# Designs tried in a protein design run: peptides against a protein of PDB entry 7AE7. Part 105

Target 1, 321 residues: chain A of PDB entry 7AE7
Amino acid sequence: KVYKDLREFLEVLEQEGQLIRVKEEVNPEPDIAAAGRAAANLGKNQPAVFFEKIKGYKYSVVTNVHGSWQNHALMLGLDKNTSTKDQFYELNRRWDKFPVPPNVVKREAAPCKENVIDKDINLFEILPLYRINEQDGGFYISKASVVTADPEYPDDFNKLNVGTYRIQVKDRDRVGIQALAMHDIAVQLEKAEAENKPLPIAITIGNNPLVTFMASTPVGYNQNEYEFVGALQDGVPMDIVKSDLYDHLYVPAGSEVVLEGHIIPRVRTVEGPFGEFPGSYSGARLQCEVKIDRITHRTNPIFENLYLGIPWTEIDYLMAL

## One batch from the design tools (peptide; made by RFdiffusion4, then SolubleMPNN)

Design b2_p17_2_s1 (from b2_p17_2, 7 letters changed)
Fold by OpenDDE base, seed 1:
Structure b2_p17_2_s1 (fold): chain B 321 residues (1-321), chain A 17 residues (1-17)
Amino acid sequence: as target 1 above (321 residues)
Amino acid sequence: SYYEKNKKIAEEVAKKL
């Protein structure tokens, strides 16, 4: 099975008994993190947790989407009981299908374009933001697929990067992003900053689970993650759409939320701390700052965010295959 | 307490598993 978006995957997770729906109103803190930990502790087959109602917010949160081997099997469209060994073999078999170029869909065909916010941007109106860990220095968007391009070669689709980065919400329309020197985004940012130019960026939230997987998987600088998504879909192309602000940036057509903006050149602001692992916090650092200039989103957008509550966190699963 | 709230939430989640 191939999934067009997060919603189709969540439907399968629910059908397979791999999603818990919390229908009662919860507080963003501490209830989301507490319920996530509770769900993870109750099962060997850690389910996703879907929070329908969050006090003070309009929209929903889902967490732990990639939080088990069963969820990974289902992501690959396999039986949920497929062994980790067989998942690995299937992943490698499909990897050899690279490249599978994506389909570029029209704007009117892309669910991520259903709604637009281009003024008075407030991330808190769109995303039910909460502290993942009690000691976090702020609210994090921890499971976004971030789209950037080479500013010297904006039309080279092979240099389009889709990566996962630690993102702290700094203001209503600003986020801090951790661009480490080893990341392709850091190379692209260095080129933009050399000319004192903004780096165009699209931060995409709530994607096809294979997009999220590939955004967390290192690939070559001249390899496009979307072409690997098509390979991992066993040769079925994924659907992408042009961003609204930038002709050279393409986002998943099915994204729940797309934050379009730019990295402000030569600006660094304090970011962190963040609890990357239970009982382990990365210190505060000077990080890049993104200005959000436009939001597109699906109607009733789902905020997909990372679960970090127990050993074998969702990040461990995303990096294990 | 924080613990009692978390326990209650855990129990409510467990009923749905």
Scores: peptide ipSAE 0.020, ipTM 0.593, DockQ to the pose 0.036
Fold by OpenDDE base, seed 3:
Structure b2_p17_2_s1 (fold): chain B 321 residues (1-321), chain A 17 residues (1-17)
Amino acid sequence: as target 1 above (321 residues)
Amino acid sequence: SYYEKNKKIAEEVAKKL
C-alpha cells in the first residue's frame, strides 16, 4: 500500500488499532505530553495519539505516528505484525530502486494549496503549539520536512534537500532553526550567507510518512529524498508541487501545512533550551532565524509533532533503520 | 502536583487503549 498523505496513513493506523483518538478537549500543556507518555508505556504496540480538540486552538495534533515497529511496518505498506528483520529486508530491497523520480502535480491538484495566508501571518492560528518538555525554552516544531536548495545550483533537483531540523517558534512569523555543520542545509546556508543573501526555505508539516522517514535519513548531497520516497513506495512516484514563492523549491503535494520563507542571512538569535532526551536539555545557543512569508495549508490542518518521552521514543524508531 | 496530574492523565489515556 502507498499513501498520498498523512491522512491516508492515519486512516490505516486507526483501522489497524495503531491510533487512539482523544475526542475530549485537552490542555496543550501538560495533557499532550502526558498522553504521549501514556501511549509509550503501552510497550511494543505504541499507537499514534490524535488530539481532536485542544484548548485555545482551532486544529488538531497527532503524535507518535512513527512510534512503533507496527506503525513502521504499516508505513511500508506491510502487515503490522511483520518482523523487524523482514521490515529491514524489504526496506533494503526497495532502497535499490533509487532513483524513482516524483510526479510534479499542478497547483490545483495539490491538497497543501487549499488555503493561503500571505498577510498577518500567525503560526499560532495554524499550529496548536505547545511545549513538548516542561523546561523547553519555547514551542518546537520537531517533525517538519524542511526543503532547501543549493543557491549556486538552484535548478539541480539532485541537490534539493529535504531534512529534519529542530525548529523553535520565535514569533508569530519567525522560527529558529538548528542547522548543524554536518547538515546539507548548513552547506547551502553558507553559500547564501557568503553573498549576504537569504536562503529560500519551505518548512513542511504533516507529510506522507515516508517523506518524514527520508527527511530523517541522511543521504548524499547529490541525492534527492523524494526519489528515495518513490523507491520506498516500491517504485510508485510520490507527488510534489512547486512552492508558491520559489520556482526551484518543491514540496509534498499532500502536506498539511507549508511554511514558505527565508533564512535571514548572518542573523543568529537565541534558540533553546530543548529537551532532546528525558532529563537532558541542550543549552540555549545562537541559531539561524527564518522569516515566514507565506503559508499554504489543507483545510483543518493536522499538526504532526514528535513525541519525546521514555525510550523507545518516536525518534528512536525513525533513526533505527 | 504536576506529577499527580500527569499520572492521572496517563491513566485515563491508558483506559482508552
Scores: peptide ipSAE 0.018, ipTM 0.586, DockQ to the pose 0.036; fails the geometry check
Fold by OpenDDE base, seed 5:
Structure b2_p17_2_s1 (fold): chain B 321 residues (1-321), chain A 17 residues (1-17)
Amino acid sequence: as target 1 above (321 residues)
Amino acid sequence: SYYEKNKKIAEEVAKKL
């Protein structure tokens, strides 16, 4: 099976008994993290956790979407009981199908375009933001697929980067992003900053699970992650749509939320700390700042965020394939 | 602002690490 969006995947997870639905209203803190940890304690077959109602927010949260081998099997459209060995075999078999170019869909066909916010932007109205760890220096968007392009070659689709970066919410319309020197985004940012230009960015939240997987998987600078998604879909192209602000940025057509904006050139502000692993906090550092200029979102958008509770976190599964 | 709040939290936590 191929998934167009997060919702189709969550439906399959629920059908397969790999999703816990929390229907009662929860507090953003500490309940989301606590319930995530409680669900992770259910054993090796860790389900996704879907929180329908968050106190003080309008929308839902889902976490631990990639948090088990069963969820990874289902992501690949395999039986949930497929062995890790067979999953790896199938992943490698499909990897050889690269490149599989995505379909560019029309704006009217893209669910991520159902709603637009272009004024009075407030991330807290769209995302049920919470601290993942009690000692976090703020609210994090930890599972976004971030789209950037090469400023020198903006029309080179092979240089379109889709990556996962640590993103701290700074204000209603501002986020900090950790662009490490080893990331493709850092190369692109360096080029923009050399000219004192903003770097266009689209921060996409709640995607097709293979988009999230590929955004967390290192690929070559001249390799497009969407073309790998098509390969991992066994040769079925994924659907992308042009961003609203930028002709050269394409986002997953099915994204729950798309934050379009720019990295402010040569600005660095305090970001962190963040508990990347239990008991391990990365210190506060000066990081890049993104201004959000436009939001597009699905009706009743689902905030997909990373689970970081106990060992064998969602990161461990995302890195294990 | 949320920015100043988060910055203050980050600074306070960074002093404890």
Scores: peptide ipSAE 0.000, ipTM 0.337, DockQ to the pose 0.051
Fold by OpenDDE base, seed 2:
Structure b2_p17_2_s1 (fold): chain B 321 residues (1-321), chain A 17 residues (1-17)
Amino acid sequence: as target 1 above (321 residues)
Amino acid sequence: SYYEKNKKIAEEVAKKL
């Protein structure tokens, strides 16, 4: 089975008993993080947790989408009881199908384009933001697939990077991004900053689960993550669409929310602390700052965010393959 | 501890499910 978007995957998770739906209104803090910890305590078969109603917010949150081997099997379109060994064999078999080029769809065919915000941007109106950990220095977007290009080769589709980075919300229209030197985004940013130019960016939230998986998986600088998504879909291309601000940036057609903007050149602001692991906080550091210039989103967008709690977090499953 | 408080809230949320 192949999924067009997060919604089709969540439907399958629910059908397979791998999604808990919270219908009662919850507080953003501490209830979301607490419910994620409860789900993690259910043992090996950890479900996703979908919050329909969040106090003070209009939209929903889902967490722990990749938080179990069952969810991982279902992501691959396998039986939920498929062994980790067999999942690994199937992953490797499909990996050899690279490259599988994506379909570029028209703007009118892309669900991520249903709504546009181009003025008076306020991230808090679109995303039900909460602190993941009590001691976090702010609100984080932790499962975004971040799209950037090589500023010297913007039209080279093979240099289009889709990565996962720690993103702290700094203001209504600003986020801090942790671009580590080992990441392809840091190479692209260095080139832009050498010329004192902004780096175009699209921060995509609530994607096809294989996009989120590939964005967390290191690939070569000249390898496009979308072409691996097609490979992992057993040769079925994924759907992408051009960003609204940048003709050279392509985003998943099914994204729940797309934050389009730019990394401000040669600006660094305080980011953190963030609880990357239980009881382990990374210190505050000077990190890059992104200005959000445009938002596109699906009607009733779902905020997919990472669950960070007791060992065997989503990160542990995303890094285990 | 924060952990115990969060565990309690998690258990309360899980009981509502």
Scores: peptide ipSAE 0.019, ipTM 0.524, DockQ to the pose 0.041

Design b2_p17_2_s2 (from b2_p17_2, 5 letters changed)
Fold by OpenDDE base, seed 1:
Structure b2_p17_2_s2 (fold): chain B 321 residues (1-321), chain A 17 residues (1-17)
Amino acid sequence: as target 1 above (321 residues)
Amino acid sequence: SDYERNLKLREEVAKKL
């Protein structure tokens, strides 16, 4: 099974008993984290948790999408009871199919383009944002696939980077992003900042689960994560679409939300603290700031966000394969 | 703080629903 988007994956998770729907209206805090913890306490078979109604928001949240070996098996289109060993074997077998270039679809064929916001941008109108951990320095977007390119080689598709970074919400149209020196985005940003230029960025939320997986998987600087997604889809290309603002940035065609903007050159603002692990907070640090210039989104967008409530956390599963 | 700003922004949106 190959998934076009998050919605197709959530449907399969639900069919396989790997998704819990919370139909009652919940408070963003503490109910999202509390319900995630409750789901994690059901044992090793940790389902995704879909919150249909968030108090004070229009749209839904889903967490723990990658939060179990069963969900990982289903992501690979395998039986949910596939052993971890067999999942690794299959992952490695498919990895050898790299590169599988994505299909570039037309704008009108991309679900992420159903709605556009290009003025009076307010992230809170689109995303039911919340504090993930009890002492976080703000609200976080923790499971976005962030698209950037090499500003010296914008047309080199092999240098297009899709990565996962901690994103703190700063304002209606601004976010802080943690770009560490070991990340490919840091190399690209260094090049842009050397020229005092903005780095174009697309922050994509609610993707095909293999996009999210690959965005969390380190690859070479000259390797495109989308070409690995195609490999992990057993040779089926994924669909991407050109960003609205930038000819050289491509986003997953099925993204629930795409935040297009730029990293402000040579600006650093406080990001954090953030509870990376239960009982462990990273200190506040000076990090990059992104201005959001345009939003595209699916109708009734689903905010996929990371679950961090109990060990093993969702990040442990994303890094385990 | 960013957290306080975020709370304020959330409240502003909630009032419009």
Scores: peptide ipSAE 0.743, ipTM 0.976, DockQ to the pose 0.939
Fold by OpenDDE base, seed 4:
Structure b2_p17_2_s2 (fold): chain B 321 residues (1-321), chain A 17 residues (1-17)
Amino acid sequence: as target 1 above (321 residues)
Amino acid sequence: SDYERNLKLREEVAKKL
């Protein structure tokens, strides 16, 4: 099975008993993290947790989407009980199908374009933002697929980068992004900053699960993550759509939320601390700042965010492949 | 702090619901 979007995947997770719905209203803190921990304590068969109602917010949160080997099997369109060995075998077999170019769909065919916000941007009206860990320096978007391009080669699709970066919410329309020197985004930013130019960016939230997986998987600088998604879909192209602000940026057609904006050149602000692992915090550092200039989103957007709390969390599964 | 600002922003949105 191939998934067009997060919603199709969540439907399968629910059908397979790999999703828990929390229907009662929860507090963002501590209930989201507490429920995630409770789900993680159910053993190796860790379900996704879908929070339908969050106090003080209009929209829902889902967490722990990639939080088990069963969920990873389902992501690959395999039986949920497929062994880790067979998952790796299948992953490797499909990897060799690279490249599988994506389909570029028209704007009117892209669910991520259902709604547009281009003025008075307030992230808190669209995303039920919360503190992931008890001592985090702010609220975080921890499972976004961030799209950037090489400013020297903006039309080179092979240099289009889709990566996962830690994003701290700074204001209504500003986020901090942790772009480490080892990340492809840092190379692209360096080129933009050399010219004192903004780096165009699209922060995509709530994608088909293979986009999120590939965004967390290191690939070559001249390799496009979307072409790997097609490979991992066993040769079925994924659907992408042109961003609204930038002709050279493409986003997943099915994204729940797309934050379009730019990294402000030569600006660094304090980001963190963040509890990356239980009992450990990455220190506060000077990091880049993104201005959000436009939002597109699906009606009733689902905020997919990373679950962190105990060993063998979602990040461990994302890194284990 | 960013956290304090985030709390304030959340509260502002919550008051509109």
Scores: peptide ipSAE 0.743, ipTM 0.977, DockQ to the pose 0.915
Fold by OpenDDE base, seed 2:
Structure b2_p17_2_s2 (fold): chain B 321 residues (1-321), chain A 17 residues (1-17)
Amino acid sequence: as target 1 above (321 residues)
Amino acid sequence: SDYERNLKLREEVAKKL
């Protein structure tokens, strides 16, 4: 089984008993985090948790999408009871199919283009933002697949980077991004900042689960994560579409939300703290700031966000691979 | 603080949604 988008995956998770649907209205805090923790306490077969109604917001949240070995097996299109060993075997077998180039679809064929916001941008109208942890310094977008390119080689598709970074909401149209020196985005940002130029960025939310997986998996600077997604789909290309603002940035065609903008050159603002692990907070630091210039989104967009509950965090499964 | 700012933003938006 191959998934075009998050929605097709959530349907399979629900069919397989790996998704809990919360139909009652919840408070963003503390109910989302509390319900996630409660679901994690159900044992090793931790389901995704889908919140249909969130007080003060229009749209839904899903958490813990990658939060179990069963969910991971299903992501690979395997039986949910496939052993971890066999999942790794299959992952490695498919990895050798790299590169599998993506299909570039027309704008009209891309679900992420169903709606456009190009003025009066307010992230709170599109994303049901909440504090993941009680002591977080703000609202985080923690499972975004962030697309950037090499500013010296913008047309080199092999240098297109799709990564996962810690993103704090700063304003209606601004986010802080943690670009660590070891990440490909930091290399690209350094080049842009050397010339005092903005770095084009697309922050994509609610993707095909293999896109989210690959965005969390380090690859070579000259390797495109989308070509690995095609490999992990056993040779079936994924669908991508050009961003609206930038001809050289491609986003997953099925993304729930795409935040298009730029990293402001040579600007650093306070970001954090964030509870990356239960009971541990990373300190506040000066981090990059992104201006959001355009949003595209699916109708009734689903905000996929990270679950950081006890005893197992979703990040433990994403990093264990 | 960023925390206080974000809470105010959320409260402002929640009153409008």
Scores: peptide ipSAE 0.048, ipTM 0.681, DockQ to the pose 0.683
Fold by OpenDDE base, seed 5:
Structure b2_p17_2_s2 (fold): chain B 321 residues (1-321), chain A 17 residues (1-17)
Amino acid sequence: as target 1 above (321 residues)
Amino acid sequence: SDYERNLKLREEVAKKL
């Protein structure tokens, strides 16, 4: 099975008993993190946790989407009881299908384009932001697939990067992004900053689970993550759509939320701390700042965010494959 | 702090919802 979007995957997770739906109104803190930890205590078959109602917000949150081997099996369109060994075998078999170029769909066919916010941007109106850990220095978007291109070769689709980065909300329309030197985004940012130019960026939230997986998987600088998604879909292309602001940035057609903007050149602001692992905080550092210039989103967008709690964390599963 | 700022923003939004 291939998934067009997060919603189709969540439907399968729910059908397979791998999603808990919390229907009662919860507090953003500490209830989201607490419920995630409670779900982690259900054993090895940890479900996703879907929060329908969050106090002070309009929209829903889902966590722990990749938080079990069963969820990973289902992500690959396999039986949920597929062994880790067989999942790895199938992953490797499909990896050899690279490249599988994505389909570029029309704007009107892309669910991520259902709604537009281009003025008075407020991230808190569209995302149910919460502190994941009690000592976090702010609200994090921890499971976004971030799209950037090479400023020198903006039309080279092979250099289009889709990565996962730690993103702290800084203001209504600003986020801090952790662009480490080892990430492809840092190479692209260096080129932009050398010319004192903004780096175009699209921060995509709530994607096809294989997009999120590939965004978390290191690939070569000249390898497109979307072409690996098609490979992992056993040769079925994924659907992408052109960003609204940039001709050279393509986003997953099914994204729940797309934050389009730019990394402000040569600006660094304090980001963190963030509890990446239980009992381990990455300290506060000067990091890049993104101005959000446009939001597109699905109606009733689902905020997919990382589960961080009792090991195994969702990161552990994303990095284990 | 960034946290306090973000908390304030959240509270401002929550009062409007």
Scores: peptide ipSAE 0.157, ipTM 0.803, DockQ to the pose 0.837

